# Ledger of designs, part 9: peptides against a protein of PDB entry 6B4J

Target 1, 315 residues: chain A of PDB entry 6B4J
Amino acid sequence: DITMQWYQQLQDASMQCVLTFEGLTNSKDSQAKKIKMDLQKAATIPVSQISTIAGSKLKEIFDKIHSLLSGKPVQSGGRSVSVTLNPQGLDFVQYKLAEKFVKQGEEEVASHHEAAFPIAVVASGIWELHPRVGDLILAHLHKKCPYSVPFYPTFKEGMALEDYQRMLGYQVKDSKVEQQDNFLKRMSGMIRLYAAIIQLRWPYGNRQEIHPHGLNHGWRWLAQILNMEPLSDVTATLLFDFLEVCGNALMKQYQVQFWKMLILIKEDYFPRIEAITSSGQMGSFIRLKQFLEKCLQHKDIPVPKGFLTSSFWRS

## One batch from the design tools (peptide; aimed at target 1 L264)

Design b1_p10_8 (made by RFdiffusion4)
Pose (drawn by RFdiffusion4):
Structure b1_p10_8 (pose): chain A 315 residues (1-315), chain P 10 residues (1-10)
Amino acid sequence: as target 1 above (315 residues)
Amino acid sequence: SPLPSFPLPS
């Protein structure tokens, strides 16, 4: 409940932000759409540019967003644009910027696991300078993936199925329901991004402040889900690509206590899945063992493939 | 049997 109460605090706090700019979106004038167009354009593209080439140019995207959020003018396609044009624009850009980070994790990171880090450092950096943006990220990240909270949505009695599948985060339309394969990845990429944000810190600016969403939330996540019964395919999958990304940082921080948590899922939580999962979906549960059978005996969890090296920063 | 839990270390 402590979590579910905190879960609601962010959600209805985001709905307050959906209404604070109410009128900027619900506007049909020509100029009214041009403004709504140029803001969401110059605020959601720099996030899409976040690449793995170098941290040198990764700073441009960070500065371009810091200037845009802090109110300074920002060079856009054609003429420069700024938030000072409209008082509602700031509380609007922060909304669209937050959704883009999770959306970039939704599409890109799900397919390309390594791009989770160059995106997370910009997000973990912007979260410091502007905490309001972070709560909005925790808002969208949580609804689109309630498994990141983590809370498994229970079945409410007397309700149709298509109503329930939407609550699980499946993308569904009038007649189309998102397949399970093209769904499981959209959740992987989301928590792989979440598992990266909590362990990374923006290097530049020399800040003595603390990580806004510390690595502590990585411990509670593993603990909060390992104390409840696992879902068949979702848990064994998400439990793996979270440890592959953040298992190295947790091993260093919570040295022995983290190892105890691992020799638990090895002999106490693995059996909790072997029966729950049918023979047609053991694919996820198998990768989870192949991941631990090594890590437990190697006494090490490999650094996530795609970690930003020193070469990436200087270069 | 119930599942064990892990509190946050200090």

Design b1_p10_8_s1 (made by RFdiffusion4, then SolubleMPNN; from b1_p10_8 with S1K S10P)
Fold by OpenDDE base, seed 3:
Structure b1_p10_8_s1 (fold): chain B 315 residues (1-315), chain A 10 residues (1-10)
Amino acid sequence: as target 1 above (315 residues)
Amino acid sequence: KPLPSFPLPP
């Protein structure tokens, strides 16, 4: 399976990255611990500062992240911080930065869907300049949300239930599994972030180059989802999230073929979703149904709320 | 790259 090979390659690359900076992370040396913390803050704080408020502020954040990844010193917590402070500093920062982007999907975007766009445009722009960060974003995303690949993890003989739940993307703390609503909320945030990344380009970059992980991956994702058996509540939720965020972009890119896909969902895939939907899960199904019916009726997919306009970049 | 094929109705 090509999809599973791709998934495994990204996970292996992520694991290799962790091994590469193990000296920095496992060091008992006080100076190494200080450098680690400074680098971690320098990588993650700018991402947490991303907001929908002003394009100028977003540019400052982008420039700071890019400077850090380029080996330039940046100010963080009142200190000058550089990846050159340790031989493993760049690998560590790339890993932590990628992890933080995905974390903003599962936390910030999960709670505020419009936050997907400013986070995604920064992530996309950084990915263009630093492809390793992009691979690590995918690795983190795939691990936390296997539905972003997409694939459904299987229970293996002898596996602990908690480990299987974690593989499915659930948080398990103190032998308590995450509630389904919270799980779906986090998965939604990550899918929405991914759907935003694949369509957005940093406006101050070289837009003549091909997007490093563009809308063709969105088409692949949809094709793969539709070739899989639906999961109860999960499929209806995430399919809606994905189409709400990137449906307009996919419509513009794939035109007639996109509409054929929507018709296929309505006519052939909905009955399969409905067959596995309980009365308590009808909310996600109804939401997807209403969205698709509206889009097909109007022959249009609306621009998602929070989409970055020219006025945003002038602010 | 060619676009992935969607499942055809049975």
Scores: peptide ipSAE 0.028, ipTM 0.681, DockQ to the pose 0.102
OpenDDE base, seeds 1, 2, 4, 5: peptide ipSAE 0.023, 0.024, 0.027, 0.024; ipTM 0.640, 0.663, 0.671, 0.642; seed 4 fails the geometry check

Design b1_p10_8_s2 (made by RFdiffusion4, then SolubleMPNN; from b1_p10_8 with S1M S10P)
Fold by OpenDDE base, seed 4:
Structure b1_p10_8_s2 (fold): chain B 315 residues (1-315), chain A 10 residues (1-10)
Amino acid sequence: as target 1 above (315 residues)
Amino acid sequence: MPLPSFPLPP
C-alpha cells in the first residue's frame, strides 16, 4: 500500500530526527539544557502568537520563524537565540516547530475553527522555504490523527487496549480514555488545519512555485476516504470539517470533477455512512447532509468563515 | 502522481 508506505516513511524520518538531536535533549550539561530551553521557546512561542488580528503581526511572526530556521539570531525571552548554538539545534527546532503547528490544530483550531487560516498560511509559507518542516508537520499530524493520512488503525491480536486507543488518536491517561466529544474536537481541529494548509500560500513568497503540499493532496485524501468503509461518527465529522474548510478551493480547482465527487458522496457514500451511524451520532451525519444538500442546491461551496481577506494583509 | 479520477473504483 503506497499510502501506508508514505505514512511509515514520514514516521521513520521523524524518529530519525529525534535520534539526531537526542544528545541535546538528553544532555545533563547545564549549558546544553539552557540552549535546549531557549531553542524550544524560540521555536514555539511565535506559533502561539499567531492570531487573526493583523496581517502585519503575522508577517513579523513568519519572519521571526524563518530567521530562526535560516540560522540567524532571534530575540526570545530577552535573549539572543540561534540554532547555531548547538550542532543539533536546527533539527531540534524544526521538529519542535512542526510539533507546535500540529498542536495548534489540536488545541487552538479545535476550539476556534477560524484560527486554522492564519496558522495554516504561516505553516504553508514556512513549508515552502523549509521542506523538512513540512515533512515533520505531516509526521506529527499523521501520528496524532491517522484519519489525516487517511487510514483507520485496526486492533491486532495481542495488542493492549490502551495502545489501540492511542493508535486511533485517543488520549489515554491513568487508564482513562478520552471522551468521544473531546477526541472528535481534536481530530476536527487537525483536519481543519490540514485542509487550510493545502490551499493557502504565503502572500510574500514566490507564487510561481508549485505549492509544496497543495490541493492535489486534498483530492487524494477525499479519494482515499471514499474508497474506505466509513467509520462511525469519525468519517461524517471529518469529511464535513474538510469540505467546509477546503471545499470552495477544491471546487475552483477541479470544477466539474469536484461536483461529480460531491454527487457521488450524496448518492453512493451517504447510505454507507447512514448504515453505521447510531442514533447518538446523528448530529455529525445531519450536519454533513445539510452541508452537501445546500451546496448541491446552490451549486456553490461557500468561502469558509475566517478565510483571510485582502484587508487582513493590509492591516 | 496522477490525480485519481472520479468515480473511483470502490
Scores: peptide ipSAE 0.025, ipTM 0.659, DockQ to the pose 0.110
OpenDDE base, seeds 1, 2, 3, 5: peptide ipSAE 0.020, 0.024, 0.024, 0.022; ipTM 0.651, 0.663, 0.661, 0.653

Design b1_p10_8_s3 (made by RFdiffusion4, then SolubleMPNN)
Fold by OpenDDE base, seed 2:
Structure b1_p10_8_s3 (fold): chain B 315 residues (1-315), chain A 10 residues (1-10)
Amino acid sequence: as target 1 above (315 residues)
Amino acid sequence: SPLPSFPLPS
């Protein structure tokens, strides 16, 4: 399976990255600990500052992240910080930055769907300039949300139930599994962030280059989802999230082929989703149904709420 | 570039 090979390659690369900076993370030296904390803050705080308020502020954040990844000193917590402070500094920063982007999908986008777009455009722009960060974003995303690949983790003989639950993307704390609504909320945030990344380009970059992980991956994702058996509540939820965020972009790119896919979802895939949907899960199913019916009726998919306009970049 | 083939669910 080519998809599973790709998944495993990304996970292996992520693990190798962790091993590369293990000296920095495991050091008991006071100076090394200070450097680690400074680098971690420098990598993650700018991402936390991403907002829908102003394009100028977003540009400042992007420039700061890019400067850090380029080996230039940046100001963080009132101190000058550089990846050159430690031989493992760049690998560590790339890993933590990628982790933070995915975490913003998991937390911020989960609670505020419109936040997907400013986060995604920064992530896309950084990915264009720093491909390794992009690979690490995918690795973190795939690990937290296997449905972003997509694949369904399997229970193996001898596996602890809690480990299987974690593989499925659930948080398990103190032997208590996360509630289904919170799980779906987090998965939705990550899928929405991914759907935004694959369609957005940083407007101040070299737009002559091909998107490093563009809409062709969105088409691949949809194709793979449709070739899988639906999961109760999960499939209806995430398919809606994905189409609401990137459906307009996919429509513009693939035109007639995209509409054929939407018809296939409504006519062939919907009955399969319905067959596994309980009365308590009808909300997600109905939401997807209404979305598809409206899109097919109007022969249009709306631009998603929160999409960045030219006016945003002039602010 | 050729559009990726959309495999229809079998």
Scores: peptide ipSAE 0.025, ipTM 0.697, DockQ to the pose 0.121
OpenDDE base, seeds 1, 3, 4, 5: peptide ipSAE 0.021, 0.023, 0.024, 0.023; ipTM 0.697, 0.681, 0.676, 0.681

## One batch from the design tools (peptide; aimed at target 1 D268)

Design b1_p11_1 (made by RFdiffusion4)
Pose (drawn by RFdiffusion4):
Structure b1_p11_1 (pose): chain A 315 residues (1-315), chain P 11 residues (1-11)
Amino acid sequence: as target 1 above (315 residues)
Amino acid sequence: PSYKTIPLEPS
């Protein structure tokens, strides 16, 4: 409940932001749409540019967003634009910027697991300078993936199925329901991004402040889900690509206590899946063992493939 | 079957 209460605090707090700018979106005038068009444009593209080439140019995207959020003018396609044009624009750009980070994790990181880090450092950095943006990320990240909270949505009695699948985060339309394959990845990429944000820190600016969403939330996540019964395919998958990304940082921080948590899922939580999962979906549960059978004996959890090296920063 | 619990916070 401590988590479910905190879960609601962010959700209804985001709905307050959906209404604070109510009128900027619900506007049909020509100029009214031009403004709504230029802001969302110049605020959600720099996030899409976040690449793995170098941290040298990765700073441009960070500064371009810091200037845009802090109110300074920002060069956009054509003429420069700024938030000072409209008082509602700031509380609007922070909304659309937050969704983009999770969205970049939704599409890009799900397919390309290594792009989770160059995106997370910009987000873990912007979260410091502007805490309001972070709560909005925790807002969108949580609804599109309630498994990141982590809380498994229970079945509410007397309700149709298509109503329930939407609560699980499946993308559904009038008649189309998102397949399970093209769904499981959209969740992987989200918590792989979440597992990266909590362990990374923006290097530049020399800040003595602390990480806004510390690695502590990585411990609670593993603990909060390992104390409850696992879902068939979702848990064994998400439990793997979270440890592959953040298992190295947790091993260093919570040295022995983290190992105890691992030799538990090996002999106490693995059986809690072998029966729950049918023979047609053991694919996820198998990767989870192949991941631990090594890590447990090697006494090491490999650094996540795609970690930003020193060469990436200087260069 | 009984299962071992994991604390929500580190010690």

Design b1_p11_1_s1 (made by RFdiffusion4, then SolubleMPNN; from b1_p11_1, 6 letters changed)
Fold by OpenDDE base, seed 5:
Structure b1_p11_1_s1 (fold): chain B 315 residues (1-315), chain A 11 residues (1-11)
Amino acid sequence: as target 1 above (315 residues)
Amino acid sequence: MKFRKIPLEPL
């Protein structure tokens, strides 16, 4: 399976990246520890500062991240920080930055769906300039949310239940598995972030270049989901999240072909979801069904709430 | 009904 090969290649690349900077992360030297902490803060704090408030602030954050990745010194915590402070600094920063973008999906976007767009446009712009960061974003995303690939992890003989739960994307702490609602909330946040990334371009970049991971991956994701058996509650939830965030963009891009896909979802896939949905899980399915039927009825998919407008960039 | 595989790329 080409998709699973791609998944594995990204995971392998991510693992190799970790091995590359292990000297920095495992060092007991006081100076190395200081550099590590400074680089980690420089990589992650700007991402945490992303907000829906002003486009000018978003540009400042982008410029700071790009400067750091370009080997320029940046101010962080009152100190000048550069990836050149350690031979492994760039690899470490790229990894931690990518990890932080995905973490904002599972935390910030999970709680505030509108936050997907400002985070995604920065991530997309950084990905365009720094392809390795994009690959690492995918690697982190796929590991935390296998449904973003998409695939559904299977239980293997001899596997511990907790390990299987972790493979499915559940958090397991003190031998307690995450509640289903919290799990779905985090998965939703990551899928929404992904759906935003694939449609957004940084407005101050070279727009003549092809999106490094564009809407063609949105089509592919949908096609793959629809070619799989649905998973109870998960498929209905994430399909809704994806369509709500990028359905308008996919409609504009693929027009009649996308409408045909939506008809197939209604006619062929909804019965399959309904067949595996318990009465207690019908809420997610009903939400998806109502959304899609409304779109088909109106022959329009609304622009998602939080979509960045020209007024945002002028602020 | 054999579900027709949806192409992974738009036609």
Scores: peptide ipSAE 0.419, ipTM 0.882, DockQ to the pose 0.805
OpenDDE base, seeds 1, 2, 3, 4: peptide ipSAE 0.412, 0.412, 0.417, 0.412; ipTM 0.879, 0.879, 0.878, 0.879

Design b1_p11_1_s2 (made by RFdiffusion4, then SolubleMPNN; from b1_p11_1, 5 letters changed)
Fold by OpenDDE base, seed 5:
Order: structure tokens, then sequence, then C-alpha cells
Structure b1_p11_1_s2 (fold): chain B 315 residues (1-315), chain A 11 residues (1-11)
């Protein structure tokens, strides 16, 4: 399976990255610890500052992240910080930055869906300039949300239940599994972030270049989901999230082909979802069904709420 | 009945 090979390759690359900077992360030297903390803050704080408030602020954040990744000194915590402070500094920063983007998906976007767009456009722009960060974003995303690959993890003989739950994307703390609503909320946030990344380009970059991970991956994701048996509640939830965020973009890009896909979802896939949906889970399915039927009826998919407009970039 | 596989790439 090519998709699973791709998944594994990204995970392997991520693991190798961790090994590469282990000298920095495991150092007992006080100076090394200071550098590590400074680099971690420099990588992650700008991402946490991303907001829907102003395009100018977003540009400042982008420039700061790009400067850091380019080996230039940046101000962080009142200090000048550079990846050149340690031989493993760049690898560490790329890893932590990618991790933070995904964390913003599972936390910020999960709680505020409109936050997907400003986070995604920065992530996309950084990915264009720093492809390794993009690969690491995918690695982190796939690890936390296997449905973003997509695949549904299976229980294997001899596996601990907690390990299986973690593979499914659940958080397990003190032998307590995350509540289903919180799980789905986090998964939704990550899928929404992904759906935003694949359609957005940084407006101040070289837009003549091909998107490093564009809408063709959106088509692929949908095709793969539809080629799989649905998972109860999860598939209906995430399919809705994905279509709500990037359905308009996919419609514009693939037009008749995409409409044929939507018809196939309604005619062939909805019965399969309904067959595995309990009465208590019908809410997610109904939401998906109503959304798709409205789109088909109106022959239009709405622009998602929070989509970045020209007015945002002028602010 | 097995549904036909959707192409992973647009036609």
Amino acid sequence: as target 1 above (315 residues)
Amino acid sequence: MPYPKIPLEPL
C-alpha cells in the first residue's frame, strides 16, 4: 500500500530527526539547556501568536519564523536567538515548529474553527520555503490523527488496549481514555487545519510555484476515505469537517469531477455510513447529509467561515 | 456489491 508506505516513511524521517538533535535535548550542560529552551520558545511562541486579527501581524509572525529557519537571529524572550547557537539547532527548531503547528490544529482550531485559516496560511508559506518542516508537519499530523493519512488503526493480537487507543488518536492519561467528544473535537481541529493548508498559499511568496502539498492531496484524501469502510461517528464527523473547509476550493479546482464525487458520496457512501451509525450517533451523519444535500441542491459549496479575505491582508 | 474504487488522482 503506497499510502501506508508514505505514512511510514514520514514517521521514520520524524524519528530520525529526533535522533539527530538528541545531543541538544539530552544535554546536561547548562548552556545547552538554555539554548534548547530559547530555540523552543523562538519556534513555538510565534505560532501561538497567530490570530485572525490583522494580516500585518500575521506577516510579522511569518517573517520571524522564516528568519529563524534561515539561520538569522530573532528576538525571543528579550534575547537574540539563532539556530546557529548549536549544530542541532535547525533540526530541533524544524521539529518543534512542525509539532506546534499540529498542536494548534488539535487545540486552537478544535475550539475555534475559523483559526484554521491564519494558521494554515503561515504553515503553507513556511512549507514552501522549508519543505522539511512540511514533511514534519505531516509526520506529526499523521501520528496524532491517523485519519488524516487516512487509515483506521486495527487492534493487533497482544496489543495493550491503551496502546491501541493511542494509535487511534486518543489521549490516555493515568489509565483513563479521553472522552469521545474531546477526541472527535481534536481530530476535527487537525483535519480542518489540514484541509486549510492544502488550499492556501502565502500571498507574499512566489505564487508561480506549485503548492508543496496542494488540493490534489485533498482529492486523494477524499478518494481514500470513500474507498474505505466508514468508521462509526469518526468518518461522518471528519468528512463533514473536510468538506466544510475545503469543499469550495475543490469544487473550483475540479468542477464536474468533484460534483461527481459528491454525488457518489450521497448515493453510495451515505448508505454505508448510515448502516453503521447508531441512533445516538445520528447527529454527525445528519450534519454531513444536510450539508452535502444543500450543496447538491444549490449547486454550490459555500466559502468557509473564517476564510481569509483581501480586507484581512490589508489590515 | 463492491463499489468501484474512486481514482486517487483526478482524471
Scores: peptide ipSAE 0.380, ipTM 0.875, DockQ to the pose 0.809
OpenDDE base, seeds 1, 2, 3, 4: peptide ipSAE 0.360, 0.372, 0.376, 0.361; ipTM 0.866, 0.871, 0.871, 0.865

Design b1_p11_1_s3 (made by RFdiffusion4, then SolubleMPNN; from b1_p11_1, 5 letters changed)
Fold by OpenDDE base, seed 5:
Structure b1_p11_1_s3 (fold): chain B 315 residues (1-315), chain A 11 residues (1-11)
Amino acid sequence: as target 1 above (315 residues)
Amino acid sequence: MHMKKIPLEPL
């Protein structure tokens, strides 16, 4: 399967990246520890500062991240920090930055769906300039949310239940598995972030360039989901999240072809979801069904709440 | 009814 090969390639590249900066991360030297901490803060704090407040502030954050990745010194914690302070500094920063973007999907977007857009536009713009960061974003995303690939992990003989739960994307702490609602909330946040990334371009970049991971991947994701058997609650939840965030963009891009896909979801896929959905899980399916039926009835998919407007970029 | 596989790329 080409999709699973791609998944594995990204995971292997991510693992190789970790090995490359192991000297920096495992060093007992006081200076190396200081550099590591400074680089980690320089990579992650700007991402945490992303907000829906002002486009000007978002530009400052972007410029800071790009400067850091470009080998320029940046101010972090009252210090001048550069990836040139250590030979493994760039690899470490790229990895930690990518990890932090996915973590913002998992935490911030999960709690505040509108936060997907400012995070995603920065991630997309950084990806255009730094393709390796984009690959690492995918690697982190796929590892935390296999449904973003998409695939449904299978239990293998001899596997520990906890390891299977982790493969499914559950957090397991002290032999306690995460509650289903929290799991779905985190998965939703990551899918919403992904759905935002694939449609957004940094407005101050070279718009003549092809999106590094554009709406064609949105079509592919939907096609792959629909070619699979649905998973109870998960498929209905994430399909809704994806369509709510990027359905308008996909409609504009693929027009009649996308409408045919939506009809197929209603006619052929909904019965399959319904067949595996218990009465207690009908809420996610009903939400998806109502959304899609409304879109088909109105022949329109609404622009998602939190979508960045021209007024945002003038602020 | 075997759902026809949806193409992974738009036509």
Scores: peptide ipSAE 0.415, ipTM 0.878, DockQ to the pose 0.807
OpenDDE base, seeds 1, 2, 3, 4: peptide ipSAE 0.410, 0.408, 0.414, 0.406; ipTM 0.876, 0.876, 0.877, 0.875

Design b1_p11_1_s4 (made by RFdiffusion4, then SolubleMPNN; from b1_p11_1, 5 letters changed)
Fold by OpenDDE base, seed 5:
Structure b1_p11_1_s4 (fold): chain B 315 residues (1-315), chain A 11 residues (1-11)
Amino acid sequence: as target 1 above (315 residues)
Amino acid sequence: MEMKKIPLEPL
């Protein structure tokens, strides 16, 4: 399976990245520890500062991240910080930055769906300039949300239940599995972030370049989801999240072909979801069904709430 | 009904 090979390649690259900077992360030297902390803050704090408030502020954040990745000194915590302070500094920063983007999906976007767009446009713009960061974003995303690949992890003989739960994307702390609502909320946030990344371009970049991970991956994701048996509650939830965020963009890009896909979802896939949906889980399916039926009826998919307008970039 | 495999790339 080409998709599973791609998944594994990204995971392997992520693991190799961790090994590359282990000297920095495992150092007992006080100076190395200081550098590590400074680099970690420089990589992650700007991402946490991303907001829906002003385009000018978003540009400042982008420029700071790009400067850091370009080997330029940046101000962080009142100090000048550069990836050149340590030979493993760049690899470490790329990894931590990518990890932080995905964390903003599972935390910030999960709680505030509109936050997907400003985070995603920065991530997309950084990915254009720093493709390794993009690969690491995918690696982190796929590990936390296998449904973003997509695949449904299977229980293997001899596997511990907790390990299977972790493979499914559940958090397990002190032998307690995460509640289903919190799990789905985090998965939704990550899928929404992904759906935003694949459609957004940084407006101050070279727009003549091909999107490094564009809407063709959105089509592919949908096709792969629809080619699999649905998973109870998960598929209906994430399919809705994906279509709500990037359905308008996919409609504009693929037009008649995308409408045919939506008809296929209604006619062939909804019965399959309904067949595995318990009465207590019907809410997710009904939400998806109502959304898609409205889109088909109106022959339009709405622009998602929080989509970045020209007025945002002038602020 | 076997769902026809959707192409992974747009036609």
Scores: peptide ipSAE 0.414, ipTM 0.874, DockQ to the pose 0.823
OpenDDE base, seeds 1, 2, 3, 4: peptide ipSAE 0.409, 0.405, 0.409, 0.406; ipTM 0.871, 0.870, 0.871, 0.870; seed 3 fails the geometry check

Design b1_p11_2 (made by RFdiffusion4)
Pose (drawn by RFdiffusion4):
Structure b1_p11_2 (pose): chain A 315 residues (1-315), chain P 11 residues (1-11)
Amino acid sequence: as target 1 above (315 residues)
Amino acid sequence: SSHTHIPLEPE
């Protein structure tokens, strides 16, 4: 409940932001759409540019967003644009910027697991300088993936199925329901991004402040889901690609206590899945063991493939 | 079967 109450605080807090700019979106004038068009454009593209080439140019995207959010003018395609054009624009750009980070994790990181880090560092940096944006990221991340909270949505009695699948985060239209394969990845990429944000910190600017969403939330996440019965395919999958990304940082921080949590899922939580999962979906549960059988005996959890090296920063 | 409970906070 402490979590579910905190879960609601962010959600209805985001709905307050959906209404604070109400009128900027619900506007049909020519100029009214041009403004709504140029802001969302110059605010959601720099996030899409976030690449793995170098941290040198990764700063440009960070500065371009810091200037845009802090009110300064920003060079866009054609003429320069700024938030000072409209008082509602700031509380609007922060909304669309937050969704893009989760969305970049939704599509890109689900397919390319390594791009989770170059995106997370810009987000873990922008979260420091502007905390308001972070709560909005925790807002969108949580609804599109309630498994990141983590809370498994229970079945409310007397309701149709297509109503329930939407609550699980499946993308569904009038007649189309998102397959399970093309769904499972959209959740992986989301928590792989979440598992990266909590362990990374923006290096530049020399800040003595603390990480806004500390690695502590990584411990609670593993603990909060390992104390409840696992879902068949979702848990064994998400439980793996979270440890592959943040298992190295947690091993260093909570040295022995983290190992105890691992030798538990090895002999106490693995059986909790062997029966729950049918023979047609053991694919996820198998990767989870192949991941631990090594890590437990190697006394090490490999650094996530795609970690930003020193070469990446200087270069 | 009985199971071990994991604390939500580290010690």

Design b1_p11_2_s1 (made by RFdiffusion4, then SolubleMPNN; from b1_p11_2, 5 letters changed)
Fold by OpenDDE base, seed 1:
Structure b1_p11_2_s1 (fold): chain B 315 residues (1-315), chain A 11 residues (1-11)
Amino acid sequence: as target 1 above (315 residues)
Amino acid sequence: MPMTKIPLEPP
């Protein structure tokens, strides 16, 4: 399976990255610990500052992240910080930055869906300039949300139930599994962030270049989902999230062929979802159904709430 | 009914 090979390659690359900077992370030296903390803050704080307030502020954040990744000194916590402070500094920063983008999907976007767009446009722009950060974003995303690949993890003989639950993306703390509503909320945030990334380009980059992970991956994601048997509650939830965020962009890109895909979802895939959906889980399916039927009826998919306009970039 | 296999590559 090509999709699973791609997944595994990204996970292996991410694991190798962790091993590469293990000396920095495991160091007992006080100076190394200080450098690690300064680099971690320099990588993650700018991402947490991303907001919908002004395009100019978003540009400042982007420029700061790009400067850090380019080996230039940046101000963080009142200190000058550079990846050159340690030979493993760049790898560490790339990893932590990618991790933070995915975490913003998991936390911020999960609670505020409109936050997907400013986060995604920065992530996309950084990915264009720093492909390794993009690969690490995918690796982190895929690990936390296997449905972003997409695949459904399977229980293997001899596997502990808790390990299987973690593979499915559930948080397990003190032998207590996360509630389904919280799980789906986090997965939704990550899928929405991904759906935003694949359609957005940083407006100050070279727009003539191909998107490093563009709408072709949106088509692929949908095709892969539809080629698999649905998972109860999960598939209906995430399919809605994905279509709400990037359906308009996919419609514009693939036109009639995308409409054919939507018809196929309604006619062939909805019965499969319904067949595995309990009465208590019907809410997610109903929401998906209502959204898709409305789109088909109106022959239009709305621009998602929070989509960045030209006025945002002039602010 | 067998699922209609959708091509992974866009048209």
Scores: peptide ipSAE 0.499, ipTM 0.924, DockQ to the pose 0.764
OpenDDE base, seeds 2, 3, 4, 5: peptide ipSAE 0.493, 0.494, 0.497, 0.490; ipTM 0.919, 0.920, 0.921, 0.918

